# Peptides against a protein of PDB entry 3PUK: the designs that were tried, part 54

Target 1, 227 residues: chain A of PDB entry 3PUK
Amino acid sequence: ERGLKSVVWRKIKTAVFDDCRKEGEWKIMLLDEFTTKLLSSCCKMTDLLEEGITVIENIYKNREPVRQMKALYFISPTPKSVDCFLRDFGSKSEKKYKAAYIYFTDFCPDSLFNKIKASCSKSIRRCKEINISFIPQESQVYTLDVPDAFYYCYSPDPSNASRKEVVMEAMAEQIVTVCATLDENPGVRYKSKPLDNASKLAQLVEKKLEDYYKIDEKGLIKGKTQS

## One batch from the design tools (peptide; aimed at target 1 C108 C120 R125)

Design b2_p23_6_s4 (made by RFdiffusion4, then SolubleMPNN; from b2_p23_6, 13 letters changed)
Fold by OpenDDE base, seed 1:
Structure b2_p23_6_s4 (fold): chain B 227 residues (1-227), chain A 23 residues (1-23)
Amino acid sequence: as target 1 above (227 residues)
Amino acid sequence: SMELERQAKKLREFNEEIKKLEE
């Protein structure tokens, strides 16, 4: 009934909470806009308490220092979220927390990583990238985070053709991250519509899936799984 | 995987570009 949500939660639990868990230690968890939606979609506050989180805070908001506690940052690798983190640890006198564990929801660009390293390296106990860039809604349903996807995909203006391709590529990329999260190589199915958007997206996904499993970290080619 | 990382980078760049267009 909640297959995708369960898988996402399990991944977060393993990749984030288990990774930084210490016996008897409580942490403050900092979330951004994306991770707030993500966690809200797949867990309850009681679940977070069980993982040693005493309170969750919005990284964008002004927060009072809790210098005796360590902070768990579960955030997207964006300039905005990184800047907020840097404000928390950027100065010795203004450190809001005892130390930081950082978990990015996706690949962090070198520029942002280097910025963090240069200013806050001594305060960071862990920095890890996980691959979760979607919001689960139902058992097998998720929402893509692609800005203006509808506008470009359905625009009758030929001048938007190049942008349409970029949007389609981005959507396909996110779908592949879902597959990676599920550890599946599903067959791609779609309903035909008057527009060729669905067909094009399906082709992109299939190609990207093929590439992903051919060159995966395990070097194993996985066959198509039932979806 | 390295491929996923590359794809994620492209997505970020796309989002940044869109943000700039909205400004």
Scores: peptide ipSAE 0.037, ipTM 0.453, DockQ to the pose 0.037
OpenDDE base, seeds 2, 3, 4, 5: peptide ipSAE 0.011, 0.034, 0.033, 0.034; ipTM 0.325, 0.473, 0.422, 0.443; seeds 2, 4 fail the geometry check

Design b2_p23_7 (made by RFdiffusion4)
Pose (drawn by RFdiffusion4):
Structure b2_p23_7 (pose): chain A 227 residues (1-227), chain P 23 residues (1-23)
Amino acid sequence: as target 1 above (227 residues)
Amino acid sequence: EYIPVDMEKSAKNVKEFNEEREK
């Protein structure tokens, strides 16, 4: 099947689980709020065992150290989600697991990355960005994770316009991960209609996905595709 | 929660970090 959640599942399995799968052994997977919704969206937790995950736990709440099991961190590039990882490795009196495998749902800010590039420890065996920042609500419908996006798009023009841009970029980069997961580099068009916001956004997505496929690293897609 | 990021620098840094870890 080619359901939107099937496509995403095929990505997570190959880009995350298979990428650190060691045939004979199992791992503990850690999730933040987003990745929980993402995984619950495209599979049952039963399917995870077959993928080398014996236990899934919330990265937020404190956990008991299992120094003989390797950890699979499947999290978003969020200050909260990352600060929690740094609690397990490095500073201080650490560690909590035998090894660390980090998989970011999206591009990791240099600011956050530095905070883990230091307290690195030999543990972090891998740190990849898989570029999936959306929810496969239905086999043909997707939703983003841009909190309070509607308000910050149609609010007046007061003090909280600086956040509008923050929301506008968050939407743009997050939309780009939708195209990248679908292995599409589509042409961009907007409606040029009420308030003309699709124009500002269409430009951001166009610019960002040009920069994106200048880096992919999957090498499957470059230049505009038939979409 | 959201922080803007430069895609090129982020991808390069992550790749270099992984190369260091293979050593």

Design b2_p23_7_s1 (made by RFdiffusion4, then SolubleMPNN; from b2_p23_7, 9 letters changed)
Fold by OpenDDE base, seed 3:
Structure b2_p23_7_s1 (fold): chain B 227 residues (1-227), chain A 23 residues (1-23)
Amino acid sequence: as target 1 above (227 residues)
Amino acid sequence: SYLPTDIEKSSKSLKEFNKELEK
């Protein structure tokens, strides 16, 4: 693929597939709703086969056990996806797969992680977080995965102000993850509209970027880009 | 400036867990 799609695929290849690669080993890959869309946007089934994936399964569906194969869970850190994982490995007698590699698309809350650790730790070979919570569309265009973003951002009801802020924070965080994926510190650009949503979001993104650079102990200096 | 890596953004608990899995 081109542009951002290629960058996202390269990130997934490095962070997920290369990380759990074992010579001659095939895995079953479990996806949720978001990661299904994500992979569909940046790769083909042939690409996944080359990475040692024999079959893709929906984590939400009932599946037959394949006890001789290890499973690669590429999922969002949500209660729904985690609960499905726990059903696969929670019972000693009813483990669906030989072992599990877990890769979360974002920060996993301690509450969810503790549930996994408490019930399934012996079955886990890897458990890592990656920072890909967006869908690439065009060369430098992406779709953010923020539920009800349109509704709250464009709601004229003042009672939705707090929820609007939460949505904007989530959007800003995802934009920062895009920057991290691209290894860029961009200047933020936006279209001027009657509503201040774009300006507010831009300010949040800039603030989050500044926070990251202030905490950076590595001391690496990169020039600000325009994306 | 430098942007944080995935590892740098990971929780302390998850980092420790990964270290245990690598042993």
Scores: peptide ipSAE 0.203, ipTM 0.705, DockQ to the pose 0.227
OpenDDE base, seeds 1, 2, 4, 5: peptide ipSAE 0.200, 0.201, 0.186, 0.191; ipTM 0.710, 0.711, 0.708, 0.709

Design b2_p23_7_s2 (made by RFdiffusion4, then SolubleMPNN; from b2_p23_7, 8 letters changed)
Fold by OpenDDE base, seed 5:
Structure b2_p23_7_s2 (fold): chain B 227 residues (1-227), chain A 23 residues (1-23)
Amino acid sequence: as target 1 above (227 residues)
Amino acid sequence: SYLPTDMEKSYKSLKEFNEELKK
């Protein structure tokens, strides 16, 4: 069947590029650290050119204004990336591009969204969450992007308990997005460790998968797969 | 043959905002 890289690219093409594509129009695309890795893992520059992207810029770096061109922001919903966006459009004098299309890789917290809306809503043409927070590696292999996951999950320090829970939740969400992207409802398998982190994560994933498929777009509950 | 769309967990405010942008 289809490899994960191909599926991810198709998701991005449909959810991002097709969503904002206009005939004859070129856009500047702004990426953060995560989306740079994501796109590099599943496409080539020639692919992006075909989708109407003329140049890729790093959102974290200082950039020269190109006021006649619209910008496509494909970024993670983090304070850092959002703050960089706000610097581009936060004031009339600092507006770097003609307009912005924003596509978040995951759910954007209301606090961040409200901050964007309050500051530069007039410059935004689209703001969408596309729920793709993983990086494909090989065929069906992927990497989750959860900062300090190893440290918090395996830390014996009780002071890290709260953060560990947050990390587990984030990992579970990302796994569910992978499954949704692949149109799979897997039977989750794991090997228990002394801290039983894998079991807890598996339970979170299964719960979230169940919730997702109960309310999926097709109204269908798919059987568990063996992958 | 098809890819599922985004999970229905988008914030109401975001949906409303996008509807406004289409006008």
Scores: peptide ipSAE 0.073, ipTM 0.624, DockQ to the pose 0.222
OpenDDE base, seeds 1, 2, 3, 4: peptide ipSAE 0.054, 0.017, 0.048, 0.036; ipTM 0.637, 0.407, 0.583, 0.542; seeds 2, 3 fail the geometry check

Design b2_p23_7_s3 (made by RFdiffusion4, then SolubleMPNN; from b2_p23_7, 12 letters changed)
Fold by OpenDDE base, seed 4:
Structure b2_p23_7_s3 (fold): chain B 227 residues (1-227), chain A 23 residues (1-23)
Amino acid sequence: as target 1 above (227 residues)
Amino acid sequence: SYLPTDMESSFKKLNEFNKELKE
């Protein structure tokens, strides 16, 4: 009934928790706004405990140092989240945690990555992108994290056309990450809208999917499947 | 954004970075 949630959890478990697992070791996990929602949608605290997470902290909030414990940062690659990480490890003051494992939910811009590399490399044990930029809702339903997507997509104001295009691009990008997570190259279906937004989005998704699978890490080009 | 470029860039930079971290 909630198949997508299970898939997402399994992906996180494999890509994040298994990747940094150390027998008998507990970690503090730092979450931002998006990853808080993400984990809340697909797991419970007991699941995280089983994966060696002792406590969850909000990266945006002031936190007391726990210098004897390693920290798992599961965060979005945004300036805000990255800046919070940098404050934890990048200052001349004592770092808040013993070391950091960083897992980004999406591609980290080079500018942010370079900033991290330049200032905090000595504190980092792992840095990885897992490309999960969506919230699972139902078995095969997910919510995209695109600000004001609904407003711009359905705005009748022609002045919003440019912004709508940007939003569509962002949505398409996230849908592709879903497909990547599910390891599927779906045949996109959509319901027509008066403004043809669904059609445009479908076209963008299709294009991006094609591009993605052309450069798949495994060198595999998957055929379209019904989904 | 252009996904293929992003993927390639990300893969390269992270691969190199993690390699450095293990050294």
Scores: peptide ipSAE 0.203, ipTM 0.750, DockQ to the pose 0.355
OpenDDE base, seeds 1, 2, 3, 5: peptide ipSAE 0.202, 0.027, 0.197, 0.157; ipTM 0.747, 0.544, 0.738, 0.722

Design b2_p23_7_s4 (made by RFdiffusion4, then SolubleMPNN; from b2_p23_7, 10 letters changed)
Fold by OpenDDE base, seed 5:
Order: sequence, then C-alpha cells, then structure tokens
Structure b2_p23_7_s4 (fold): chain B 227 residues (1-227), chain A 23 residues (1-23)
Amino acid sequence: as target 1 above (227 residues)
Amino acid sequence: SYLPTDIEKSYKSLKEFNKELEE
C-alpha cells in the first residue's frame, strides 16, 4: 500500500501541476509557510522541475517582477496569503507576473474570494480548492496545521470557548481531508481527557465523514477501517 | 489507482468563476 507522502504528492501532482501544465512552459511557484512545509515533506526540487516549475518564491517576501512568466500560487486561504497575492496583481502597474494560477489548500471563504475577484480577476487563469491541509511526516503519520490549537483546546478560560470551537472545526475538516485523500473511512478512536476535547473532535470527524461519503463521487459508502 | 475528488464544499461563487475561466 502507498504511504501518506506518496499519496499527498500524487494529489498535488494531479490537482495542481497536471491541471495547469502546458508543454514547454515554465512557471514560477509561490508558496506560503504551510505549503513550503507541505511540499518539502513529500517532494524534491527535481520533482518540481519535472512539473515545469523553474523557481520557488516565498509569497510573503518582496520579489522582483518576472512579467513574462506565469505564476502558480499554491497557498493557504488565509487573509495574509491572499493579501500578498493581491499585492502582486492588485494594480495594473504593479502586476508582477503574466498571469496567475491559484490553488488553495483548503476552502476559501467567499469574503476572500470576492476580494480577489473584485481586484484582479482578469489576471487569474485558475482558482481552485484542492483540500490538502495536512503535512505528512512518516508513512502514515501526519501533522495538522491549526494555529494555536493546543492553547485554545486546553485553555480553562471561558473567554476562549468560541475560538476553541473554531479550532475543533478546523481540525475536523483537516482530518476528513486526510481520510478522503487516503480513500479511508476510519473508525475514529480516541482517549478522553478531562475536557473531553478528543471526544468532541471525534464526533465532528465522524459526522463529516458520513456527510462526505454519502455524497462521494462513487456513490458508495465504505465500511469503517481499523487504522 | 484513483484518488477521490475534493470534498464537495466549494463555494458557489468559486465554482461559477472557474467555469467562466474555462470558457
């Protein structure tokens, strides 16, 4: 069976590189902090070269324009990353690249999307969500990217209750994404803690998994796995 | 042999936009 790193790479190759690939064309790829870690975990520079990427740039840094080349943005749907993109294409005079292909690692809120559409729609050739918001560590080990998850989940401060719920939801979404990527419908297992965060998260995951597989592309509901 | 498609939770506005870009 295939390891998680291989599955992640295959997902990115199919959803991103194959989607925008043109024979003989090279692109500049823009990454944020998360996608830098993601790609570094599952591929090599030689792999990216084979996919038509000539150079990788950090979206957060000031960059020199390369106006004759198209840019591939593989970024998280965050205000920070979106704002950096908008700086690259927000004005006609400040357009850094020929055109943009945008691939978000997760669902992009309508507010952010509308902001992009209103500002630079003419420069965009693709804008897709590929739903890959985790980092593979080992063959079947992955890390979720949820900012301050530890702090909010284990904070006894009632003022953090709302944020805790948001964090739990985000974690659940990422876990479901992993399961979908691996084509698994696992029986969720957990150890309860005093705050019962694990139980709540497990329930969210199970609910979301059910929703996903009920409406999956194959119309099939898979049995629970033991992994 | 195949990968599942993305979870169907894309925003309507984004879907419409992508259709326009592909035409």
Scores: peptide ipSAE 0.033, ipTM 0.582, DockQ to the pose 0.222
OpenDDE base, seeds 1, 2, 3, 4: peptide ipSAE 0.016, 0.006, 0.021, 0.023; ipTM 0.452, 0.370, 0.488, 0.510

Design b2_p23_8 (made by RFdiffusion4)
Pose (drawn by RFdiffusion4):
Structure b2_p23_8 (pose): chain A 227 residues (1-227), chain P 23 residues (1-23)
Amino acid sequence: as target 1 above (227 residues)
Amino acid sequence: EAEELEEHAEEIKEFNEEREEES
């Protein structure tokens, strides 16, 4: 099947689980709020065992160290989600697991990355960005994770216009991961209608996905596709 | 922005290579 959640599942399995899957052994997977919703969206937690995951745990709440099991961190590039990882490795009195495999849902900010590039420890055996920043609500419908996006798009023009841009970029880069997961580099068009916001956004997506496929690293897509 | 992203991708690549060598 080619359901939207089937496509995403095929990406998580190959880009995450298979990428650190050691045939004979199992791992503990750690999730933040987003990745929980993402995984619960495109599979049952039963399917995870077959993928090398014996235990899933919340990265937020404190956990008991299992220094003989390797950890699979499947998290978003969020300050909270990342600060929690740094609690397990490096500073201080660490560690908590035998090894660390980090998979970011989206591009990791240099600011956050530096905070883990230092307290790195020989543990972090991998750090990848898989570029999946959306929810496959239905086989043909997707939703983003841009909190309070509606308000900060139609609010007046007061003090909180600086956050409008923050929301506008968050939508743009998050939409781009939708195209990248679908292995599409589509042309961009907007409606040029009420308030003309789709124009500003259409430009951000156009610019960001040009920069995106200048780096992909999957090498499957470059230049505009038939979409 | 394009240069920053390229540098960021290279840093992560190099970081992973360093980590593989230490492993």

Design b2_p23_8_s1 (made by RFdiffusion4, then SolubleMPNN; from b2_p23_8, 12 letters changed)
Fold by OpenDDE base, seed 4:
Structure b2_p23_8_s1 (fold): chain B 227 residues (1-227), chain A 23 residues (1-23)
Amino acid sequence: as target 1 above (227 residues)
Amino acid sequence: SLEERIKRVKEIKEFNEEAKKEE
């Protein structure tokens, strides 16, 4: 049985490393908080070396320029990570690296994407959204990164309704990334609770799954693989 | 939305194509 960790690694290898691989070329890899956890959960440094990564740097930290090397950015599409990227390449004369390959873990908001395009497009050799927004823990266990999810989903305060919706949307998106990574289109099952959160979440997941497969490179909607 | 995602896919494709030309 293939564990979730192995599947995630395979996905990253295919979607990121194979995508930007150049024979004999080493890259510096820039990670943020999430991707650090993600890679740590599913690979070792030796694995990264095999993929042509010479060193890993934290995108949030001040780094010395290595202008002769290309950089592989594997980051979340957050303002913080994007801003750090922009600082690395925003100035033509003070680029931190030779060029950038940027891979986002999820859909990058238009505001951030446009900002990147406007400021440092010439420095980017590849841009891709790989849609992995979860951390594999065990063979069939993953962790979602949705702040305050528990609080808002189970809050009886109606004033939190809007925030609850946002949280559920984020959760649904991340669940879809799991399914996509596993190449599964599950039939969503749930047990209703007093707040009907499970039903709402299930609906969101189902909708997002459909959307995902509709725009898949194969242009095919996969049938339900699980009940 | 689905439309937004489709749009992004196209945008990224175009972006990458342009990047290849500059390399």
Scores: peptide ipSAE 0.492, ipTM 0.906, DockQ to the pose 0.801
OpenDDE base, seeds 1, 2, 3, 5: peptide ipSAE 0.483, 0.486, 0.487, 0.482; ipTM 0.903, 0.905, 0.904, 0.903; seeds 3, 5 fail the geometry check

Design b2_p23_8_s2 (made by RFdiffusion4, then SolubleMPNN; from b2_p23_8, 15 letters changed)
Fold by OpenDDE base, seed 4:
Structure b2_p23_8_s2 (fold): chain B 227 residues (1-227), chain A 23 residues (1-23)
Amino acid sequence: as target 1 above (227 residues)
Amino acid sequence: SLKERIERKKELEEFNEEAAKLE
């Protein structure tokens, strides 16, 4: 049985560390709140050292410049994290690091991506989206990071309908990242409830899965599997 | 959306190609 943690680590290793690895080069890795939790859930510091990471820094904290070293930003595509990155490289003369490799855990909104390109393009050596927006726990258990998901999904208040849809969209997206990480295209199964949330979510997941595999590098849609 | 993801994929490829020249 494959543990989800190992799968996630393998994905990160391949998508992030192998992607920017240079022999003999050490990097500083910048993490945000989510990626701190993510890495802590699936690896040890020794693992990171083996991947050429000398030190981990919190992107939200004030940090001393280490101008001779390149930085690996493994962060979520949020305004807060992006703003911190921009502060690190916004000044041409006062860059905190030699250069940056940026790996987003999910799709970066155009507004944020455009800001990065406009302000820090010369400082960036790599920018990718790796699509891991969940925290692995057990062998096949993961945690979604969708605030107030329970509240809105199970709210009987019709005024929350719009927010409910947004939440479900976010949940569906994160579930798809799990499937993508596991390299699976599951046949979505659900138990219907009076509010029909499960059905709606299932539909969203299925749609997003199809979309994901259509544009995957392999260009192949995998058949439905049982997960 | 699918369209957005497709466009972003292409955009990132182009971006990374240019970025690689900086090394």
Scores: peptide ipSAE 0.602, ipTM 0.941, DockQ to the pose 0.668
OpenDDE base, seeds 1, 2, 3, 5: peptide ipSAE 0.595, 0.593, 0.593, 0.592; ipTM 0.940, 0.940, 0.939, 0.940

Design b2_p23_8_s3 (made by RFdiffusion4, then SolubleMPNN; from b2_p23_8, 17 letters changed)
Fold by OpenDDE base, seed 2:
Structure b2_p23_8_s3 (fold): chain B 227 residues (1-227), chain A 23 residues (1-23)
Amino acid sequence: as target 1 above (227 residues)
Amino acid sequence: SLKERIERKKKLEEFNKKAKELE
């Protein structure tokens, strides 16, 4: 019965730090806004030091080159974060670090991935998606990071219907990451009124859970668990 | 879609295989 914060930390430790760990090697870690909040919610700086991180840098800020050190990018798969990465490795003359390990918090769109491959493939040692797109608050409480989610979901303007669907899709994906992190396939419970948003979201979550377990790393299909 | 996710996974696996050779 471990809290969500500890579960998230263990997942990050296994999926990110253990994945790129090299004995005696220190790395610079680059974070964006989301991953800064994520790590702050589930670990301390001392924990990161134990994982071989010498310093944390904000990916959005201009940084001085440290060409003798490898960099660990723990970032969201957004155009903004990816563009910042590309500025670090886009050209040989602008290369800020020795090499890069990239860990995305969610699925990286093909367009962004192709852009990375085209410009920086020789500088990358690892690129992985770990699917942690939520912030743990308490043992069983978390928050999602979907811009304008409230606005679009509750907007009375029909012109926002397309955007609402995109937001719902993103929310469903993030909820699935919680389930995956906890290794659970829960039954979804919701209140249907006054809007059908909850029911639609629940259906999306259920569908995505099925898809996830079909193609998970273990190749296992789990039945529904009580949550 | 499921198909898209499967293809993405394959692409990442192939990429990482090549990337490891650089180290």
Scores: peptide ipSAE 0.464, ipTM 0.902, DockQ to the pose 0.799
OpenDDE base, seeds 1, 3, 4, 5: peptide ipSAE 0.462, 0.456, 0.464, 0.465; ipTM 0.901, 0.898, 0.900, 0.902; seed 5 fails the geometry check

Design b2_p23_8_s4 (made by RFdiffusion4, then SolubleMPNN; from b2_p23_8, 14 letters changed)
Fold by OpenDDE base, seed 4:
Structure b2_p23_8_s4 (fold): chain B 227 residues (1-227), chain A 23 residues (1-23)
Amino acid sequence: as target 1 above (227 residues)
Amino acid sequence: SSEERKKRVEELKKFNEEAKKKE
């Protein structure tokens, strides 16, 4: 049985490190809050060293320029993380690093992506979305990073309906990233609850799974692999 | 959406192709 942690690490290794690997080259890796947790959950510093990472820096913190080194940004597609990246490369004369490889953990909103292209395209050597938006805990356990998910999903207050939908969308997206990482298309099963949250979420997951596999690298929809 | 993802795939392809020229 393959542990989820190992699967996640393998995915990151293939999608990120192998993608930007250059023989004999060391990179600085920039992480945000989510990716710090993600990497901490599935690898050790020694693993990162083997992948050509010399040092890890927090993207949110002020950092000294290392202009002779390229930077690997492994970050979530959030305004905060993107803004930090933009500050690193927004000035032509004061770039913190030689160049950037950017790997987003999820789909980057057009607004943010366009902002990056407009301001920092010359500094970017690679931009990729790797679609990992979860934290592996155990062999088959993961956590979702959806703020207030419990509150909104189980709130009886109708005023929270719109927010509930947003939360469910986010949860569904993250579940799909798990499936994608595990290279499986599960048959979605759920238990009915009074608020029918499980059904709604299941529908969202199914829809997103279909969309994901339809546009995957093979251009084929993957059938259900498990129930 | 699926359409958004498709568009992004194409955009990233073009973007990365241009980026490679800078290496």
Scores: peptide ipSAE 0.577, ipTM 0.931, DockQ to the pose 0.738
OpenDDE base, seeds 1, 2, 3, 5: peptide ipSAE 0.572, 0.570, 0.570, 0.569; ipTM 0.930, 0.929, 0.929, 0.929

## One batch from the design tools (peptide; aimed at target 1 C127)

Design b2_p24_3 (made by RFdiffusion4)
Pose (drawn by RFdiffusion4):
Structure b2_p24_3 (pose): chain A 227 residues (1-227), chain P 24 residues (1-24)
Amino acid sequence: as target 1 above (227 residues)
Amino acid sequence: EEEVEEHWEELEEKLEKRKELEEE
């Protein structure tokens, strides 16, 4: 099947689980709020065992160290989600697991990355960005994770316009991971209609996905595709 | 250890390229 959640599942399995899957052994997976919703969206937790995951735990709440099991961190590049990882490795009195495998849902800010590039420890065996920043609500419908996006798009023009841009970029890069997961580099068009916001956004997505496929690293897609 | 060092070097190069493209 080619359901939107089937496509995403095929990506997670190959880009995350298989990428650190050691045939004979199992791992503990750690999830933040987003990745929980993402995984619950495209599979049952039963399917995870077959993928080398014996236990899934919340990265937020404190956990008991299992120094003989390797950890699979499947999280977003969020300050909260990352600060929690640094609690397990490096500073201080650490560690909590035998090894660390980090998979970011989206591009990691240099600011956050540096905070883990230092307290690295020989543990962090891998750190990849897989670019999946959306929820496959239905086989043909997707939703983003841009909190309070509606309000900060139609609010007046007061003090909280600086956040409008923050929301506008968050939508743009998040939409780009939708195209990248579908292995599509589509042309961009907007409606040029009420308030003309689709124009500002269409430009951000056009610019960001040009920069994106200048780096992909999957090498499957470059230049505009038939979409 | 050598595999981890190669992985980190590749990641750093990728981040530097991304930063240069963002600045352009």

Design b2_p24_3_s1 (made by RFdiffusion4, then SolubleMPNN; from b2_p24_3, 10 letters changed)
Fold by OpenDDE base, seed 2:
Structure b2_p24_3_s1 (fold): chain B 227 residues (1-227), chain A 24 residues (1-24)
Amino acid sequence: as target 1 above (227 residues)
Amino acid sequence: DEEIKKEFEKLEERRKKRKELEEE
């Protein structure tokens, strides 16, 4: 059994590094909070060097321009990360890097996607969504990155109902990314909770899994696995 | 410019299909 960390690394290598690879070319890689944790969990700096990454920069920090080098943005599709990217390429005369390769860890909302397309399209060489939105911890353990998930899921306040729905969708999507990364379509198992969150989440996961495999690169619907 | 245009078109098509499936 290959550890989850190895599987995640292999997915990132194939979906990101191999996709933008150019012989003899070095890139600067920009990471946000989530992708920093993600890469730290499944690779070493030496691994990144082998993939043509010369330096890693935090997208949130003010950085000096390196105009002769292309930049690889491996970031989450959040307003904060996207805004930082836009600041790097928003000015025609003061681009921080030569060009950008953008890989989002999840589905980018239309508002952000359209903003990128409208303002920075000429600077972009690649723009993809790779759907890896979890942190591998152990061989078969992962952590979801949904802020305040516990709070909203278990909140008795009805005013949080809308936010709870958003959180549930995000959790379901991230679970699907785990399954996709592992190339599995499991039968969903859950333990019921008083607020029926587990049942709702299970239904969302099942639906999203079906949708994912309908439009995957192979165009094949996989049967349920024994996992 | 043509290359990136095609990339965006492909991405948009995938996004569209995904949204359609999620709305069903």
Scores: peptide ipSAE 0.243, ipTM 0.793, DockQ to the pose 0.731
OpenDDE base, seeds 1, 3, 4, 5: peptide ipSAE 0.228, 0.232, 0.232, 0.220; ipTM 0.785, 0.786, 0.786, 0.772; seeds 3, 4, 5 fail the geometry check

